# Ledger of designs, part 73: peptides against a protein of PDB entry 4N7V

Target 1, 222 residues: chain A of PDB entry 4N7V
Amino acid sequence: TLRSITSPLVAHRLKPIRQKTKKAVVSILDSEEVCVELVKEYASQEYVKEVLQISSDGNTITIYYPNGGRGFPLADRPPSPTDNISRYSFDNLPEKYWRKYQYASRFVQLVRSKSPKITYFTRYAKCILMENSPGADFEVWFYDGVKIHKTEDFIQVIEKTGKSYTLKSESEVNSLKEEIKMYMDHANEGHRICLALESIISEEERKTRSAPFFPIIIGRKP

## One batch from the design tools (peptide; made by RFdiffusion4, then SolubleMPNN)

Design b2_p17_1_s3 (from b2_p17_1, 5 letters changed)
Fold by OpenDDE base, seed 5:
Structure b2_p17_1_s3 (fold): chain B 222 residues (1-222), chain A 17 residues (1-17)
Amino acid sequence: as target 1 above (222 residues)
Amino acid sequence: ELDEEFKKLEEELEKEL
């Protein structure tokens, strides 16, 4: 099943973006819907041959073929659905579209990993918890120039000198020099606080049933 | 808007199409 490969994408709270690649254009709309435009080139002109329009919660997929499948000239926004329109739920999406959905999902996840959910200023750093899940990216920009970037898969450290390295195991983290460990300790504390605040704010958001509270900024740069 | 790492990841994702 598609669900065994990926979960429904989540585009809530993401800013509009339109990203062109060779084979496709992926957009997050003002409505927070996600559009994948499949692009073909004919006579040095790019045409949109197929569009997947995915709801913000990822559960509804509308697929259409512009201009009866002949394609519509690539523009600054997805073409309007006019021909061969089909609507599917996530669980009823034909297998032939799974790869394209997966592409959209991974792109959205990438965008989420670059989208601040919580910005937290400490005495020493600007901390940012991102929107991606599970294991949201966490960035710490120390005011002295050190940067720590935590992902689910690794920790990247950029030292004052510009020296950069990646840590992928606890053993490697434990092997850090003491001065870097101090930065890591601060980063970990900031991370803990952001996660705690995320939980608290999300709960209040649920209770209030109001507009989204995120993104949020906590504190100020000293 | 996109840093170099983001661009690299997008290129990798494009291979899935």
Scores: peptide ipSAE 0.037, ipTM 0.730, DockQ to the pose 0.208; fails the geometry check
Fold by OpenDDE base, seed 3:
Parts: sequence; C-alpha cells; structure tokens
Structure b2_p17_1_s3 (fold): chain B 222 residues (1-222), chain A 17 residues (1-17)
Amino acid sequence: as target 1 above (222 residues)
Amino acid sequence: ELDEEFKKLEEELEKEL
C-alpha cells in the first residue's frame, strides 16, 4: 500500500514556494495545496504534461492532464484543471502515481524541516523548532557563533572556529569536550522548552478553533 | 545556501519521477 511507503503529506502553515527542476516543478500554493507539474521539453519549449494537486492534509489527490494531454506551456503557476480530472483518496491512489506522491511528500517534509514553528530567544541563543514530524528538527544559533542542529538522526555541531562535525550516537555526544557540552546542555534545555510550549499552545489552539497560532516567536534577541 | 540545498535534494528526488 501507499501508506506502507509514506504517510499523507501535511502542508499546513507552509509558505508558498515554487521549485523547478529538469523534469518537474513542485509548488506549495497560497491555499497550502501541493502541486507537482511533470515537465517535458519539445522544440525548446517546456510543457506541463501532467499535474498532481494534493490537498493540504495529503488525503485528496487530483490528477489532470493539461490540454487533453497535449501539454500546456510552463508558466509561473500550475495550469488550471479543465477536463478529464481524476480525484483519489490517499488510500485509493493508483500505484502508478505512488512515486510522484512520494516525491511531493519528501519535498514537503524537507520544507517543513526548514520552516520555523517556534522561535525562542534565550540569553545565549536563537532556538528554532521546525514544523517537520515526528522528531522535528531543532536549530540553535548561539550569539557567539556556535551552531547546533538536531534532527531525529543526528546532531551537527559548528564550532566558533568553523570546525564542523556530526554526532550519530550517544557515545559520541558523551565524548564531546567540556566546552561543547555546555552548548549542548543549553540546546537541550531550549529544545525541552520548545516542545513543552508546542504542546500547550497546540491544546489552546484546539480549544479556540480559530486561526493557527503558529508560527510563534518567544522572547527577544539580547 | 538554502536554495542550493533545496536544489540538490530536489534533483535527487526527481529521479523518482
């Protein structure tokens, strides 16, 4: 099943973006829908031959072939659907479209990992919890130049000297120099606070049934 | 920096299309 390969993508709260590659253009729209435009070149002109439009919650996929499959000239936005539109639920998406959905999903996850959900200024650093899940990325930019980037898979450290290294195990973290451990301790505390705030704010957001509370900024840069 | 990162990752993902 598609679900065994990927979960439904989630594009809520993401800013609009349009990224072009050789074979495709992927967009997050103002509506927070995601569009994958499949591009082919003919006579030095690029044409959109197929479009996958995915709802912001990833559960509905609309597929259409511009200009009856002849293609539509590539523009600054996806072509509007006209005729021969197919609509699928996530669980009913034909297998032939799974790889294209997976592409969209991975792109959205990447964007989410770079999209601030909570920005928290401490006395020593700017902390940022990102939108991706599970295990949201967490970045700490210390005002003295040290940077720590935490993901579900690794921790990257950039020291004042510009020296950079990646930690992939607890043993490696425990082997850090004492000076770096101090930065790590602060980063971990900021991370804990951001996660706690995320939980509290999400609960209040649920109760209010209003516009999204995120992204939020807490504190000020000293 | 970020733009280049996105470009590289998108190019890799595009191979799946």
Scores: peptide ipSAE 0.039, ipTM 0.743, DockQ to the pose 0.122
Fold by OpenDDE base, seed 2:
Structure b2_p17_1_s3 (fold): chain B 222 residues (1-222), chain A 17 residues (1-17)
Amino acid sequence: as target 1 above (222 residues)
Amino acid sequence: ELDEEFKKLEEELEKEL
């Protein structure tokens, strides 16, 4: 099943973006829907041959073939749907579209990992908890130039000298220079606080059933 | 940084499309 290889994408709270590749254009719309435009080149002109429009919660996929399948010239936005559309639920999506859905999903996941959910200014750093889940990315930009980027899989450190390295285990973290450990400790504290705030705010958001509370900014740059 | 990540994703996903 599609569910066995990916979860429904979640594009809520993401800003509109359009990214072109050789074979496709992927967009997040103002509506927070996600569009995958499949592109073909003919006579030095690019045409959109197929469009997957995915709902913001990832559960509904609308597929259409512009201009009766002949294609529509690539533009700055997806072509409008025609009368010849197919609509599927996530669990009923034909297998032939799974790779395209996965493309959209991974794109959204990447965008989420770069989309601030909570920005928290400390005395020493700008901390940012991102929108991706599970295990949201967490970035710490120290005002002195040190950067720490935490993901579910690794921790990347950029030192003042510009030296960059990636840590993939606790043993590697424990082997850090004492100076770097201080930065890591601060980053971890900021991370804890952001996670705590996320939990509290999300609960209030759920109770209110209103517009999203996120993204939020806590504090200000010194 | 974002552009590089997108490029990597594109290269990876183009194999699937």
Scores: peptide ipSAE 0.040, ipTM 0.747, DockQ to the pose 0.119
Fold by OpenDDE base, seed 1:
Formats: C-alpha cells, structure tokens, sequence
Structure b2_p17_1_s3 (fold): chain B 222 residues (1-222), chain A 17 residues (1-17)
C-alpha cells in the first residue's frame, strides 16, 4: 500500500512556493494545496502533461491531463483543470501515481524542515523549531557564529572557525570539548523550552478552534 | 543552503520519476 511507503503529506501553515525541475514543477499554493506538474519538452518548449493536486492534509488527490492530454505550456502557476478529472483518496490512489505522490511528500517534508514553527530569541542565540514531524528539526544560530542543527537522526555543529562535524550518538555528544558542550547545553535548553511551548500552544489552539497560532516568535534579538 | 538542499532533493526525486 501507499501508506506502507509514506504517510499523507501535511502542508498546513506552509508558505506558497514554486520549485521547478527538469521533469516537474512542485508548488505549494495559497490554499496550502500541493501541485505536481509533470513537464515534457517538445521543440524547446515545456508543456505540462499531467497534474496532481493534493489537498493540504494529503488525503485527496485530484489528477488531470491539461488540454486533453496534449499538454499545456508551462506557466507561472499550474493550469486549471478543465476536463477528464479524476479524484482519489490517499488509500485508493492507483499505484502508477505513487512515485509522484512520494515526490510531493518528500518536497513538503523538506519545506517543513525549513519552515519555522517557533522562533525563540535568547541572550546568546536565535533558536528555531521547525514544522516537520516526527522529531522536528531544531536550529540554533549563536550570535558569535556557532550553529547547531538537531534532527531526528543527528546533530550538526558548525564552530566559529567554520569547522563542521556531525554527531550521531550520545557517546559522541559526551566526548565534545567543554567549550562546545556549553553551546550544546544552551541549545538543549532552548529546544526543551520550544517543545514545551509547542505543546501548550497547540492545546490552546485545539480548544479555541481559531486561526492557526503558529508560527510564533518569542523574544527579540538583543 | 536551502537552495542546495532543494537541488539535492530534486536530483534524487528526478531519478525516482
């Protein structure tokens, strides 16, 4: 099943973006829907031959073939659906479209990992908790030039000198120089605070059923 | 940095399409 390969994509709270590649254009729309335009080149002109429009919650996929399958010239936005539109649920998506869905999903996951959910300014750093899940990325930009990037899989450290390295285990973290450990301690504290705030704010958001509270900014750059 | 990551993803995804 598609579900065994990927979860439904989640594009909520993401800003509009349009990214072109050789074979496809992926867009997050103002509506937070995701569009995959499949592009083919004929006589030095690019045409959109197929479009997958995916709902913001990833559960509904609308597929259409512009201009009766002949293709529509590539433009600055997806072509409007006109005729021969197919609509699928995530669990009923034909296998032939799974790779295209995965393409959209991975793109959205990347965008989410770079989309601030909580920005927290401390005395020493700008801390950012991202939108991706599970295990949201957490970035700490120290004002002195040190950077720490935490993901579900690793911790990347960039020192003042520009030296960078990746930590993949607790033992490696424990072996850090004392100077770097101080930065890590601050990063971990900022991370803890952001996670706590995320939980509290998300619960209040659920109760109020209002417009999204995120993204939020806490504090100010000194 | 973001552009480089997108480029890498795009290259990987293009191979899957």
Amino acid sequence: as target 1 above (222 residues)
Amino acid sequence: ELDEEFKKLEEELEKEL
Scores: peptide ipSAE 0.040, ipTM 0.748, DockQ to the pose 0.120

Design b2_p17_1_s4 (from b2_p17_1, 5 letters changed)
Fold by OpenDDE base, seed 1:
Structure b2_p17_1_s4 (fold): chain B 222 residues (1-222), chain A 17 residues (1-17)
Amino acid sequence: as target 1 above (222 residues)
Amino acid sequence: EEDEEFKKLEEELEKLL
């Protein structure tokens, strides 16, 4: 099943973006829908031959073939659907479209990992909790030039000198120099606070059923 | 840095299409 390969993509709260590759253009629209345009080149002109439009919650996929399958010239936005539109649920998506859906999903996951959900300014750093899940990315930009990037899989450290290294285990973290450990301690505290705030705010958001509370900014740059 | 990650993703994604 498609579900065994990927979960439904989640594009909520993402800003519009359009990214062109050789074979496709992927977009997040103002509506938070995700659009994959399959591109073919003929006589030095690019044409959109197939479009997958995916709902913001990833559960509905609309597929159409512009200009009766002849293709529509590539433009600054996806072509409008006209005739011969197919609509599928995530679980009913034909297998021939699974790779294209996975393409969209991975793009959205990357965008989410770069999209601030909570920005928290401390005395020493700008901390950012990202939108991706599970295990949201967490970045700490210290004002003195040190950077720490935490993901589900690793911790990357960039020192003042520009020296960078990746930590993949607790033992490696414990072996850090005392100076770097101080930065890590601050990063961990900022991370804890952001996660706590995320939980509290998300619960209030659920109760109020209002417009999204995220992204939020806490504090100010000193 | 972000641009490099997108480029890497693009290369990976092209293999999926």
Scores: peptide ipSAE 0.043, ipTM 0.729, DockQ to the pose 0.121
Fold by OpenDDE base, seed 3:
Structure b2_p17_1_s4 (fold): chain B 222 residues (1-222), chain A 17 residues (1-17)
Amino acid sequence: as target 1 above (222 residues)
Amino acid sequence: EEDEEFKKLEEELEKLL
């Protein structure tokens, strides 16, 4: 099943973006829908031959072929659907479209990992919890130049000297120099606070049924 | 930096199309 390969993408709260590659253009629209435009070159002109439009919650996929499959000249936005439109739920998406959905999903996940959900200014650092899940990326930019980037898979450290290294196990973290451990401790505390705030704010957002509370900024840079 | 990460992902993802 498609679900065994990927979960439905989630594009809520993401800013519009349009990224062109050789074979495709992927966009997050103002509506927070995701579009994959499949591009083919003919006579030095690029044409959109197929479009996958995915809902912001990833559960609905609309597929259409511009100009009855003849293609539409590539523009600064996806072509509007006109004819031969197919609509699928996530679980009913034909297998032939799974790779294209996966492409969209991975792009959205990357964008989410770079999209601030909570920005928290401490006395020593700017902390940022990102939108991706599970295990949201967490970045700490210390005002003295140290940077820590936490992901589900690793921790990257950039020291004041510009020295950079990646930690992939608890053993490596425990082997850090004492001065770096102090930065790590602060980063971990900021991370804990951001996760706690995310939980509380999300609950209030659910209760009010209002516009999204995120992204939020807490504190001020000293 | 961010642009380079997107470029790398794009190269990988194009193989899926």
Scores: peptide ipSAE 0.043, ipTM 0.745, DockQ to the pose 0.121
Fold by OpenDDE base, seed 4:
Structure b2_p17_1_s4 (fold): chain B 222 residues (1-222), chain A 17 residues (1-17)
Amino acid sequence: as target 1 above (222 residues)
Amino acid sequence: EEDEEFKKLEEELEKLL
């Protein structure tokens, strides 16, 4: 099943973006829907041959073939759907579209990993918890130039000297020099706080059913 | 092919985001 290889994408709170590659254009729209435009070149002009439009919650996929399958010239936005539109739920999406959905999903996850959900200014650093899940990326930009980037899979450290390295295990973290451990400790504390705040704020958001509370900024740059 | 396309996309997005 599609669910066995990916979860429904979630594009809520993401800013609009349009990214072109050779074979596709992927967009997050103002509506927070995600569009994958499949591009083919013909006579030195790029045409959109197929469009997957995915709802912001990833559960509905609308597929259409512009201009009766002849293609529509690539523009600054997805072409409008034709009369021949197919609509699928996530669980009913034909297998032939799974890779394209997965592409959209990975794109959204990438965007989410770079989209601030909580920005927290400490005495020593700017901390940012990102929108991706599970295991949201967490970045710490120390004012003295040290950077720590935590993901679900690794921790990247950039020292003042510009030396960069990646830690993939707890043992490697424990083997850090004492001076680096201090930065790591601060990063971990900031991370804990952001996660705690995320939980609390999300719960209040659920209760009030108001407009999204995120993204938020806590504290201020010194 | 799509995996290679995505890799390029990721590289480009790192510059833009």
Scores: peptide ipSAE 0.041, ipTM 0.697, DockQ to the pose 0.556
Fold by OpenDDE base, seed 2:
Structure b2_p17_1_s4 (fold): chain B 222 residues (1-222), chain A 17 residues (1-17)
Amino acid sequence: as target 1 above (222 residues)
Amino acid sequence: EEDEEFKKLEEELEKLL
């Protein structure tokens, strides 16, 4: 099943973006829907041959073939759907579209990992918890130039000198220079606070059943 | 950094499209 290889994408709270690749253009729309435009080149002109439009919650996929399948010239936005459309639920999506859905999903995951959910200014750093899940990315930009980027898989450190390295285990973290450990300790504290705030705010958001509370900014740059 | 990550994603996803 599609569900065995990916979960429904979640594009809520994401800003509109359009990314062109060789074979496709992927967009997040103002509606928070996600569009994958499959592109073909003919006579030095790019045409959109197929469009997958995915709902913001990932559960509905609308597929259409512009200009009766002849293609529509690539523009700055997806072509409008025609009368010849197919609509599927996530669980009923034909297998031939699964790879394209995965493409959209991974794009959304990447965008989420770069989309601030909580920005928290400390005395020493700008901390940012991102929208991706599980294990949201967490970035710490120290005002002195040190940067720490935490993901579910690794921790990247950029020192004042510009030296950059990646840590993939607790042993590597424990082997850090004492100076760097101080930055890591601060980053970890900021991370804990952001996670706590996320939990509290999410619960209030659930109770209120209103517009999203996120993204939020806590504090201000000194 | 985002541009590089998008490029990596493109390379990965070109196999899917």
Scores: peptide ipSAE 0.051, ipTM 0.783, DockQ to the pose 0.119; fails the geometry check

Design b2_p17_2_s1 (from b2_p17_2, 6 letters changed)
Fold by OpenDDE base, seed 4:
Structure b2_p17_2_s1 (fold): chain B 222 residues (1-222), chain A 17 residues (1-17)
Amino acid sequence: as target 1 above (222 residues)
Amino acid sequence: LPIRLGTDEEIEELLQE
C-alpha cells in the first residue's frame, strides 16, 4: 500500500514555493495545496503533461492531464484543471502515481524541515524547531558562531573554526570535546523547551480552534 | 521564515522511471 511507504503529506502553515527541476515542478500554493507538474520538453518548449494536485492534508489527490493530454506550456503556476479530472483519496490512489506522490511528500518534508515552527532565543543562541515530523529538525545558532543541527538521523556540529562533523550515535556524542559538550548541553536544553512549548501550544490551539498559533517566536535576541 | 528551501538528489530520483 501507499501508506506502507509514506504517510499523507502535510503542507499546513507552509509558505508558497515553486521549485522547478528537469522533470517536474513542485509547488506549494497559497491554499497550501501541493502541485506536482510533470514536465516534458518538445521542440525546445516545456509542457506540463500531467498534474497531481494534493490537498494540504495529503488525503485528496486530483489528477488531470492539461489540454486533453497534449500538454500545456509551462508557466509560473500550475495549469487549471480541465473537465476530465480524476479524484482519489490517499488510500485509493492508483499505484502508478505512488512515486509522484512520494516525490511531493518528500519535497514537503524537506520544506517542513526548513520551516520554523518555534523560534526560541536564549542567552547564547537562536534555537529553531522545524515543522517536519516525526522528529522535527532542531537548529541552534550560537551567537559566537557555533551551529548545531539535530535531525532524527544525526547531529551536525559546526565549530567556530568552521570545522564540521556529523554525529550518528550517542557514543560519538559522548566522545565530544568538553567545550563542544557545553554547546550540546545548551542545545539539548533548548530542544527540550521547544518540544515542551510545542506540546502546550498545540493543546491550546486544539482547544480554541482558532487560527494557527504557529509559527511562534519566543524571546528576543540579546 | 524559512531560510533555505529546495530539492535534493533523493527527491529527483523518485521521478526516475
Scores: peptide ipSAE 0.038, ipTM 0.720, DockQ to the pose 0.039
Fold by OpenDDE base, seed 1:
Structure b2_p17_2_s1 (fold): chain B 222 residues (1-222), chain A 17 residues (1-17)
Amino acid sequence: as target 1 above (222 residues)
Amino acid sequence: LPIRLGTDEEIEELLQE
């Protein structure tokens, strides 16, 4: 099943973006829908041959072939659907489209990992909890130039000198220099606070049933 | 706040059809 290789993409709260590659253009629209435009080149001109338009919750996929499948010149936005439109649910998507959906999903997940959900300014750093899940990325930009980037898989440290390294186990974290441990301790505290705030705010969102509270900014740079 | 979007080569590989 498609569900065995990817979950439905979640594009809620993401800003509009358009990224062009050689074979495709992927967009997050103002509506938070996701569009994948499949691109073919003929005589140094690029044409959109196929479009997958995916709902913000990832559960509905609309597929169409511009200009009756002949293709439409690539523009600054996806072409409007015309004839021969197919609509699928996530669980009913034909297997021939699974790789394209997976492409969209991974792109959205990448965007989410770089989209601030909570920005928290401390005395020493700008802390950012990102939108991706599970295990949201967490970045700490210390005002003195040190950077810590936490993901589900690793912790990256960039020191003042520009020296960078990656930690993949608790043992490596415990082996850090004492000076770096101080930065890590601060990062971990900021992370804990952001996770706590995320939980509290999410609960209030559920109760209020209003517009999203995220993204939020807490504090300011000193 | 701006989104600091990078590229992932693995994503492009998914379009190798």
Scores: peptide ipSAE 0.038, ipTM 0.722, DockQ to the pose 0.039
Fold by OpenDDE base, seed 5:
Structure b2_p17_2_s1 (fold): chain B 222 residues (1-222), chain A 17 residues (1-17)
Amino acid sequence: as target 1 above (222 residues)
Amino acid sequence: LPIRLGTDEEIEELLQE
């Protein structure tokens, strides 16, 4: 099943973006829908031959072939669906489209990992909890130039000297210089606070059933 | 806010059916 290789993508609260590659263009629209345009080149002109338009919650996939399958000239946005439209639920998506959906999912997840959900200013750093899940990325930009980037898989440290390294195990974290441990402690505290706030805000958002509360900024740069 | 997912080759591999 498609679920065995990916979960439905979630594009809520993401800003519009368009990323071009040689054979595809992926976009997040103003509507928070995600479009994958499959591109082919003919006579030095790029044409969109196929479009997958995925709902913001990832559960509905609309597939169409522009201009009766002849293709539509590549533009600054996906071509509008006009004819030859098929609509699928996530669980009913034909296998032939699974790779394309997976591509969209990976792109959205990447964008989410770079999209602030909570920005928290401390006395020493700007902390940012990102939108990706599970295990949202967490970045700490210390005002003195130190940076810590936490992901589900690793912790990246950039020191004042510009020295950069990645930690992938607890043993490596424990082997840090004492001066770096102080930064890590502060980062961890900021992370804890952001996660706590996320939980509280999300619960209130659920109860209120209002417009999204995120992204949110807590505090102010000193 | 350009996002680099991968090289064109990596994208092509991902899109292979």
Scores: peptide ipSAE 0.035, ipTM 0.728, DockQ to the pose 0.028
Fold by OpenDDE base, seed 2:
Structure b2_p17_2_s1 (fold): chain B 222 residues (1-222), chain A 17 residues (1-17)
Amino acid sequence: as target 1 above (222 residues)
Amino acid sequence: LPIRLGTDEEIEELLQE
């Protein structure tokens, strides 16, 4: 099943963007829907041959073939749907479209990993918790030039000297120089606080049923 | 806050046969 390969994409709170590659153009619309335009080149002109339009919650996929499958010239937005439109739920999506859905999903996940959910200013650093899940990316930008980037898979450290390295295990973290451990401790504290606030704010958001509370900014740069 | 989006080559590979 598709669900065994990927979860439904989630594009809520993401800003509109249009990213062109050789084979496709992927867009997040103002409506927070996601569009994948499959591109073919003919006689030095690019044409959109197929479009997957995915709902913001990833659960509905609308597929159409512009101009009866002949394609429309690539433009600054997805072409309008044709007469032959297919609509699927996530669990009923034909296997032939799974790879294209995965493309959209991975793009959205990338955008989410670069989209601030919580920005928290401490005395020493700007901390940012991103929108991706599970295990959201967490960045710490110390005002003295040190940078720490935490992902689900690794921790990247950039020291004042410009020396950069990646930590992939707890043993490597424990082997850090004492001076670097101080930065790591601060980063971890900021991370803990952001996760705690995320939980509390998300619960309040659920209760109030109001407009989204995220993204938020806590504190100010000194 | 602005989005600092990059490109992931792995995403493009999903469209390859």
Scores: peptide ipSAE 0.038, ipTM 0.719, DockQ to the pose 0.040

